# Designs tried in a protein design run: peptides against a protein of PDB entry 6TME. Part 333

Target 1, 324 residues: chain A of PDB entry 6TME
Amino acid sequence: NRLKRAYIALQAWKKAFYSDPFNTAANWVGPDVCSYKGVFCAPALDDPSVLVVAGIDLNHADIAGYLPPELGLLTDVALFHVNSNRFCGVIPKSLSKLTLMYEFDVSNNRFVGPFPTVALSWPSLKFLDIRYNDFEGKLPPEIFDKDLDAIFLNNNRFESTIPETIGKSTASVVTFAHNKFSGCIPKTIGQMKNLNEIVFIGNNLSGCLPNEIGSLNNVTVFDASSNGFVGSLPSTLSGLANVEQMDFSYNKFTGFVTDNICKLPKLSNFTFSYNFFNGEAQSCVPGSSQEKQFDDTSNCLQNRPNQKSAKECLPVVSRPVDCS
Target 2, 324 residues: chain A of PDB entry 6TME as posed
Amino acid sequence: NRLKRAYIALQAWKKAFYSDPFNTAANWVGPDVCSYKGVFCAPALDDPSVLVVAGIDLNHADIFGYLPPELGLLTDVALFHVNSNRFCGVIPKSLSKLTLMYEFDVSNNRFVGPFPTVALSWPSLKFLDIRYNDFEGKLPPEIFDKDLDAIFLNNNRFESTIPETIGKSTASVVTFAHNKFSGCIPKTIGQMKNLNEIVFIGNNLSGCLPNEIGSLNNVTVFDASSNGFVGSLPSTLSGLANVEQMDFSYNKFTGFVTDNICKLPKLSNFTFSYNFFNGEAQSCVPGSSQEKQFDDTSNCLQNRPNQKSAKECLPVVSRPVDCS

## One batch from the design tools (peptide; made by RFdiffusion4, then SolubleMPNN)

Design b2_p30_6_s3 (from b2_p30_6, 12 letters changed)
Fold by OpenDDE base, seed 5:
Structure b2_p30_6_s3 (fold): chain B 324 residues (1-324), chain A 30 residues (1-30)
Amino acid sequence: as target 1 above (324 residues)
Amino acid sequence: SARLELMGRIMEAIKNDDLETMKKLLEELK
């Protein structure tokens, strides 16, 4: 009996709660699991006459506890949304039995350990949100082999390089922000055919930006701020026909910011502050356009306010990194 | 395809914390 298995799983989970401040699980009593708060039933895909647990939504419940292995008995769950709680521990490997998983959101919790590789076992997964946790270690390359629409990894403890397989991703939104990623952005990034938004904020990324970024025709948001990038901005950035928000602030970029970048047709906000740029086109100057907002603060620009001192600029500007 | 679309709408309801809409859409899966 599928509902009996669900009952076992949900009761085990209730026992794994340390705190339930809103009494969300107060009605989790008896065999009628479909009446439980946050539990949603639907007809089974293989037999419409059978009712199964198809979804879990415990968002914003502030529940403290962990995910017990018995959750693997919820084999019909396609939607698992438990964000904004205080769940701790690791994601159980037993969740590999949830082969219908379509959306998995465990964001804003206290999960630890390596990347939850069980997510890679779900063949139909389209949405993965594990942001605002304490996941650590390497990002498995296989994550980008999956047909995901969105990948949220920000605000964790991931380290090492970004996998070259990123170019295989079909995701429209990818966030790497506020981790410990290092190395260069892979050249394969230009192959991300469906990419609309990508965020690298607040990592340890370095090296030159790959020219292939200019191939991202559908990107509307590109944020690479607060890293260790060096060299000049690629001239191929002129190919970003749909970019609206672009941020390269708080890096170690040098060189000249060109008209071809600042005159991008859909550009509304371009921030390149806190770098070592030594020149900018007139079209890049803040206040030069009513439709576009620019920030050139704290660079090595002549005749501009709030720039770095000559002492700060000279060592870097005199030794530009050649990205060719 | 139609069923997948419905699942997408359910996900959207969850993302918006609209449990009532989610339940309603789940009934359409019958």
Scores: peptide ipSAE 0.019, ipTM 0.538, DockQ to the pose 0.094
Fold by OpenDDE base, seed 1:
Structure b2_p30_6_s3 (fold): chain B 324 residues (1-324), chain A 30 residues (1-30)
Amino acid sequence: as target 1 above (324 residues)
Amino acid sequence: SARLELMGRIMEAIKNDDLETMKKLLEELK
């Protein structure tokens, strides 16, 4: 009996709660799991005459606890939403049995461990939200093989390099923000055909920006701020015909900010502050346009306010990184 | 597009570490 299995799973989960401030599981008593708060039943796909647990929604319940392996008994669950809780531990591998998983949202919790590779086993997964946790280690390259509309990895502890498979992603939105990613942005980034928005903010990324970024014709938001990028901005950035928001602030960029970048047709905001740029085109000067907002603060620009001292600039500017 | 605008707002919320707004907007996206 599928509902019996669900009962076992849900009771195990209730037992795994350390705190339930809103008494969300107060009515999780008895075999009628379909009456449980946050539990949603539907006719089974394989047998419409059979009622199964199809969804869990415990969003914003502030529940402290962990996900027990018995959750693997919820084999009919397609929607699993438990965001904004205080669940800890790892995502159980037993969830691989949830082959109907369509939306998995465990964001804003206390999960730890490596990337939950069990999510990669779900063939029909469309939405995966693991942001605002403590997931760590390498990002599995297979994540970019998933047909996800958006990949939200922000505010975790992921490290190592961004997989080269990123170019295979069909996602329109990808965020790596506030992790510990290192190394260069893969050149394959230019192959992200559906990319609209990508955020690298607040990582340990370094090296030169790949020229292939300029191939991202559909990108509207490109934020690479708060990293360790070096060298000049690629001239190919002139190809970002649809970019509206661009942020390169808080890096170690050098060279000249060119007119062809600052005159991008859809550019609304371009922040390149807190770098070591030693020149900028007139079109890049803050206040030069009413349609565009620029920030050139804390660079090595001549005749501009709020720039770095010569002492700070000279060691970096005199040793430009060749990105060619 | 409306979807693009929504996505932009989501990304802005992420940049600002505004969890509440982000979550709200994500719900609208679904």
Scores: peptide ipSAE 0.010, ipTM 0.448, DockQ to the pose 0.042; fails the geometry check
Fold by OpenDDE base, seed 2:
Structure b2_p30_6_s3 (fold): chain B 324 residues (1-324), chain A 30 residues (1-30)
Amino acid sequence: as target 1 above (324 residues)
Amino acid sequence: SARLELMGRIMEAIKNDDLETMKKLLEELK
């Protein structure tokens, strides 16, 4: 009996709660699991005459606890949303039995450990949100083989380099922000055929930007701010025909910001402040356009306000990194 | 445009670690 298995799972989970400030599980009593708050039943896909637990929604319940292994008994669950709680520990490997998983949202919790590789075992997964946790270690390359619409990894403790398999991703939105990623952006990034938005904010990324970024014809948002990037901006950035928001601030870029970048047809906001740029085209000057917003603050530009001192600029500008 | 404003606000929310705002805005973008 599928509902009996669900009952066992849900009662085990209730026992795993340390705190339930809104009494969300107060009605989790008895065999009628379909009446439980946050539990949603639907006809089974293989037998429409049988009701099964198809979804869990405990979003914003502020529940403290952990996910017990017995949750693996919820084999009919396709939607699992438990964001904005205080769940701790690891994602149970027993969840591999949830082969119908379509949407998995565990964002804004206290989960720890490595990337939850159990998510890679779900063949039909379309939405994965693990942001605002304490996941750590390397990002598995296989994540980019999944047919996900969006990949939200921001605000974790992920380390090491970004996998070269990123070019295989079909995601439209990818967030790496506020992790500990290091190394260069892979050249394969240019192969992301469906990419609209990508953010690298607040990592330890370094090296030169790959020329292949210019192949991202559909990208509307590109944010690489607050990293350790060096060298000049790639001339191929002129190929970003649809970019609207671009941020390179708080890096170690040098060289000249060209007309070809600042005159991009859809560009609305371009921030390149807090770098070591030593020149900019007239089209890049803040206030030069009513349609575009620029920020050139704290660079090594001549005849511009709020620039770095010569003492700060000279050691860096005199030794430009060659990215060729 | 409304879309550009929304995108900008999302990025700002990420920078400020404002989960609630970010999630709300992302849902609006879909």
Scores: peptide ipSAE 0.016, ipTM 0.437, DockQ to the pose 0.033
Fold by OpenDDE base, seed 3:
Structure b2_p30_6_s3 (fold): chain B 324 residues (1-324), chain A 30 residues (1-30)
Amino acid sequence: as target 1 above (324 residues)
Amino acid sequence: SARLELMGRIMEAIKNDDLETMKKLLEELK
């Protein structure tokens, strides 16, 4: 019965293909769905004597089409990987029936509409990758209430502020890059207990960086480049004991870049170019270390090459934003 | 417990696009 339902779903999906350049679904014929290319079967968790469709992997198949509602019949699927295709439309709400969903990767497709809230209905979801699509609107705060290991949201059309619930996230990797997020980074960010990598690149974020960033002891990558951040870098950044890559470039930061930041023990790359910093410690100077790479280009630094003109600097430097 | 562990390994293999390992492990679940 379960495989029959899977057959119905997979045949409906095949019918929803507009183009299959690699003939991936060429063998999707007959009731033996477990022989289908990209379909993986396993014994059911509730009955080991029953074979079920447990996984889909159609990565890099360049398939054009859409996800039909009949995919909701794949109730035993725990792994759904269809990245690097040309699927369009919306994620079907019928996928709420896939209660075993563990990893959901629809990245690098042509999906549209709001955040796929059906992903929030999956109790066992650990991996969510929806990057490189055209999802739009607000990010549901509930996404961070889920016990996710990774959240990939980059290269979409998401708007509004980053939810304060971010502090509840157990994710090790979170990407917000290349969206339209606005407002400040929530102070609750410091509560992200498992965070290793966080990327804010290329949004409309603004305000001062919260001091609580310094509480992210396990973060190895922190990229806040290409936003509208202002003020000085928090002194608490000295607490980033494991940061390797840090990028604050293309913002409106001011003040002095301190030794405490540039001497972070695991720091390998620190880019703070294209800001309005008016001073830096000697340890921050590019070329000062063989182990660390720095970029101080296009700031308001004295006696450094490739800096902004006085005309560009004076209006900003003379009016520093107090983040205290 | 052993079954759950095996399932976890299968999921990890799929995550890493190691389909060969995944298939081998699936056979062990039978």
Scores: peptide ipSAE 0.020, ipTM 0.537, DockQ to the pose 0.107

Design b2_p30_6_s4 (from b2_p30_6, 13 letters changed)
Fold by OpenDDE base, seed 2:
Structure b2_p30_6_s4 (fold): chain B 324 residues (1-324), chain A 30 residues (1-30)
Amino acid sequence: as target 1 above (324 residues)
Amino acid sequence: SARLELMGEIMEAIKNDDLDKMRELLEQLR
């Protein structure tokens, strides 16, 4: 009996609650699990005459607790949304039994440990949100083999390099922001055929930007701010025909910001402040266009306000990194 | 799709560190 299994799972979960400020699970009593607050039933896909637990929604319940292994008994669940709680511990491996999982949102919790590899076992997963947790370690390369619409990894503790398999991703939106990723952006990034938005904000990434970024024809948002990138901006960035927002601020870039970048046809905001650029085209000057907004603050530009001192600039500008 | 559009807006909220807006948009994904 599927509902009996669900009852076992949900009662085990209730017992795993340390605090339920809004008394969300107050009505989690008795065998009628379909009446439980936050539990949604639907006809089973294999037998429409059988009612099963198809979804869980406990968003914004401020529940403190953990996810017990008995949750693996919820084999018919396709939607699992438990964001904005205080759940801790790890994601149970027993969730591999939830083969119908379509949307998994555990964002804004206190989960720890490595990347939840159980998410890789779900064949039909389309939405994965694990942001604002304490996940750590390496990102498994296999994440980019999944047919996900978006990949939200921001505000965690992920380390190491970005996998080369990123080029295999079919996601339109990917965020790495506010982690501890290091190394270079893989050259395979140019192979991301469906990419619209990518964010690298606030990591420990370094090296030169790969020329292959210019192959991202559909990208509208590219943010690489607050990292340790060096060298000149790739000339191939002129190929970003659809980019609207571009941010390279708070890095260690050098060289000249060219017309070919600043005159991109759909560019609306371009921020390259807090670097070591020693020149810019007239088209890059803030205030030069009514349609485009630029920020060139705190570079090594001549005849511009709010620039770094010669003392700060000279050691870096005199030793440019060759990215060729 | 409408879903993809919402996801894009969520990304923007993250970039702006607007947690309230992010949460609001996430509710619309239900």
Scores: peptide ipSAE 0.012, ipTM 0.475, DockQ to the pose 0.047
Fold by OpenDDE base, seed 1:
Structure b2_p30_6_s4 (fold): chain B 324 residues (1-324), chain A 30 residues (1-30)
Amino acid sequence: as target 1 above (324 residues)
Amino acid sequence: SARLELMGEIMEAIKNDDLDKMRELLEQLR
């Protein structure tokens, strides 16, 4: 029966534990899996008279181990939450059998390998959290075809470019922060119709910012700090009518920071420090507004404190990148 | 939605590298 399969899976998992500091699996004994700590049963969707394992919650258990392939026997699981553990290895492909998966949270673990493409096989997935792991390689473009509310990829080892399919995403929140993404931000970014917050912090992104960013009229947070972006800020950024937090710090931007950016109606914080900007509008000057906070530190601005030396600025400013 | 708002807050916690807050907020999603 279905609970018997669950028993096999859970016992296999228990055997895959290297350390269980809180003895979470201490009561994982016997066929009554529904009594297991962190295991939640519910009536099956296809047969309410049948009890099945519908959820796993081992969050914050500090368990060291791996996910064995036998977990694929948990075919009725809709919620799988194992964040803040020390699980390692890869996400088993056998989890493709968990067709009811709705929320999958493996964040804050030690998982490795490529993007867990098995997650793409779950038709009803609404929440995927794989942050704070060691996933690597290319991000599959299909991730943006998923109807996810948010896409949390931060603090991994993802490489290569951001897929052009990003424009297909219906997510309101997307984070690429603290990976190894490279290349340009795709122009298709402007097609993200539901985007509210996007974070690119701490990658190896480069090139010019696409003008299409200005089409993101619902964005409240745009953080592209700590990358290798070049050129001037797109004039189309004036279209970010709802942006509240904007950070372009620690890049290689040049040119003039304009009024139309600094006077954005909802702008609360705008950080453009540690670049090579050679001019700024008066509205961009820190302290110029009571409603807005600016940071222009370590640029190539004249008559401003804490700027780069001429020696540092001249080679870059004299060779501005044309983004047009 | 309330869930989206919560996820936004989680995003902010990530940006601020506030792991404790992030974890707290994640628990509220449950």
Scores: peptide ipSAE 0.022, ipTM 0.479, DockQ to the pose 0.048; fails the geometry check
Fold by OpenDDE base, seed 4:
Parts: structure tokens; sequence; C-alpha cells
Structure b2_p30_6_s4 (fold): chain B 324 residues (1-324), chain A 30 residues (1-30)
């Protein structure tokens, strides 16, 4: 029966533990898997008279070990939360059998290897959190074909470019921060119809910002700091009617920061420090507004404190990148 | 985000052995 399969899976997993400092699996004994700590049962969706393992929650258990292939026997699991542990290795391909997966959180572990493509096989997946691991390689374009509400990829070792399929994403929150992504932000970004928060912090992204960013009507947080972006800020950013937090700091931007950006109606914090901007509107000056906070530190602005020297500015400002 | 909140509620319902609520919430996801 289903619980017998679950027993096999959970016992195999227990054997795969190298360390269990809180003795979380101490009661993982016997056939009554529904009594196991961190294991939650519910009536099966296809047969309410049958109990199945529907959820795993081992968050913050500090368990060291790996995920054995026998976990594929947990075919009724809809919620898999094992963040803040020390699990290592790869995500087993056998998890493709968990067709009811809704939330998958393996964040803050020691997982390695390529993107866990098994996550793409789950038809009902809504939440994917793989941040704070050591996943590497290219991000598969198909990730954005999934009907996900949130995609957390930050603090990994992902490389290559951001797929153009990003425009197909229905996610409200997407994090790319602290990886090794390179290239330009795809122009298709403007097609992300449900996007509220997007974070690109601390990558190797470059080129000009696409004008299509201005089409992100629902975005409240846009952070592109700590990259290699060049050129002027797109004038179309005036279309960000709901942006509250915007950060372009630690790039190589040039040009003039305009009123149209700094007077955005919902803007509360705009950081454009550590660039090569050579001018800003009065509305962009820190302290000019009680409702908005600005940071213009370490640019090439005249008559502003804490700016770069002429020696630092001249080589860059004199060779502006044309993004048109 | 609303759906994420719903998922959280589902997890809570499971943890609390509130099977009726769990089923109700799952129907909202469909």
Amino acid sequence: as target 1 above (324 residues)
Amino acid sequence: SARLELMGEIMEAIKNDDLDKMRELLEQLR
C-alpha cells in the first residue's frame, strides 16, 4: 500500500542521514509513518478513505545527509520543505514520480550539480526555492514555462545568460541574485505580466537595460545592483507606476537621471550610487523629498558630495555607450 | 502571492490535522 511505500522511502532517507543533531528522526521507527516527526499525512485526493504522506517539513533541522532515490516512492507528497539543513549531493530524478508537488523548498543546503530538471516534470508546482546551494551550469529555459508563483534561484553558481523565455513567466517574485549570470537582460522581460519583485544583484550581467522594463506595471521591487550594466537609464522607466524600491547601484551607468524616474508615484527608495552619472534632476537629489529616499553617492555629479574624481570620471563619461 | 499564502494555509491545515480545511483549501487551488 501507499504507506508501506512511504515507510520504505523514509527508512531509506533515515539511513542516508550522516548527522541528526536534534534527533529529528529518532521516532522514525515502525510502520506508522504518519507519527514520524516532520511527516504529515492526509486523506488521499483520489481516495479519502486512504491516508497518505502528503507533506514533509524538516525545516531548520540541521540534518546532514543526502536524498536517496527511494524518495521517489513518496508519490503523494504535495509539500516538500527541507530548508536550512546540510543535505548534499543531487536532487534525485526519481522525484519525478511526485506528480502532486506544489511547493518544493530545498533552500539553504549543500546541493550541487546542474539545475534540478526534475522540478520541471511536476505539473502542479507553484513554489520553487533552491536558493543558497551550489547548483551550477545553465538555467533551463523551460523553468519559465512553468506556472510558478515564485522562483528563488539566488546564491548559487548558475552561469550563462538569462533565458529569453523569462517573458513567459507568471511568477510574482523572481530572484537571480548572487550567481554568475552574464549577458544582457532579455527584452522579453517586459512581458512578465504578474511580476512584483525581481532581483539581479551581484551577477555579471552587462549591456544596456532593455526599454521593455518600463512595461512592468506591477513591479514594486526592481534591483539590478552590482553588475556591469552600461549606458543611460531607459526613459521608459517612467512607466513603472508601482515601483517602490529601485536599485541600480554598483554598475557603469552614464548620463542623466531624469525627473520622470525620480518622480515615479510610488517610489520610496531609489539608489543609483556607484555609477558614472554626470547629472541628475533636482527631484533626484537626496533630501529633496520627505517621501522618497535617494542615494547618488560616488557618481560624476557636479556640486554633490562624495563623488568620483575627475580623473576617474573622465575616461568613462567621455565615452558614453549609445543604447538607442 | 495569494496562492503562496494559500499553500501555507494548506501546510498548516495538514500539520493541525484539519483535514476538512485542507480539502477546502485544495479545492481553491484548482
Scores: peptide ipSAE 0.020, ipTM 0.570, DockQ to the pose 0.080
Fold by OpenDDE base, seed 3:
Structure b2_p30_6_s4 (fold): chain B 324 residues (1-324), chain A 30 residues (1-30)
Amino acid sequence: as target 1 above (324 residues)
Amino acid sequence: SARLELMGEIMEAIKNDDLDKMRELLEQLR
């Protein structure tokens, strides 16, 4: 019975293909769905004597088409990987019936519409990858209430502010890069207890960096480049004991880059170029260390090469933003 | 990262038709 439902779903999906350049679905014929390319069966969790479709892997198949609502019949799917295709349209709400979903990867497709809220209905979801699509609108705050290990949102059209609920996230990796997020980074960010990597690249974020960033003891990658951040770097950044990659380039930061930041014990790459910093410690100077790489290009630093002109610096440096 | 690795192992077990291992790993994930 379950395989019959799967057959209906998979045949509906095959019918929804506009193009299958590699003939991935060529063998999607007949009732034996477990033999279908990219379809993986396993014994059902509730009844080991019953075989069910447990996984879909169509990664890199370059398939053009859409996801039909009949996919909701694949109720036993735990792993759904269809990245690097040309699927379009929206994620069907009927997928709410897939209550065993653990990994959902629809990255690098042509999906549109608001955030796929159906993902929030999956109680066991641990991995969500919707990057490189055309999703738009606000990010639901509830996404960070879920026990996700990784959240990939980069390269979409998401707008509005980052939810305050971010501090509740248990994710180790979160990407916001290349969207249209605005406002400040929430102070609650310091409560992300499992965070290893966070990327804010290429948004419209602004304001001062919250001091609470310094509480991210496990973070190894922190990239806030290509935004509109202002003020001085928080002194609390000295608390980032495990940071290896840090990028603040292409912002409007001012002030002095301190030894406490540049001498972080695990720091390997620190880029703070294309800002309005007016001073840096000797430990921050590019070439000062063989173990660390620094970039101080295009700031307002004295006696350094490739800096902004006095004309460009004066209006900004003379009006430092007080973040206190 | 440990959980992601576990999930990867689950997928691999499915692909290799190692049903016993798949079930064992799923129990660990819960």
Scores: peptide ipSAE 0.029, ipTM 0.586, DockQ to the pose 0.079

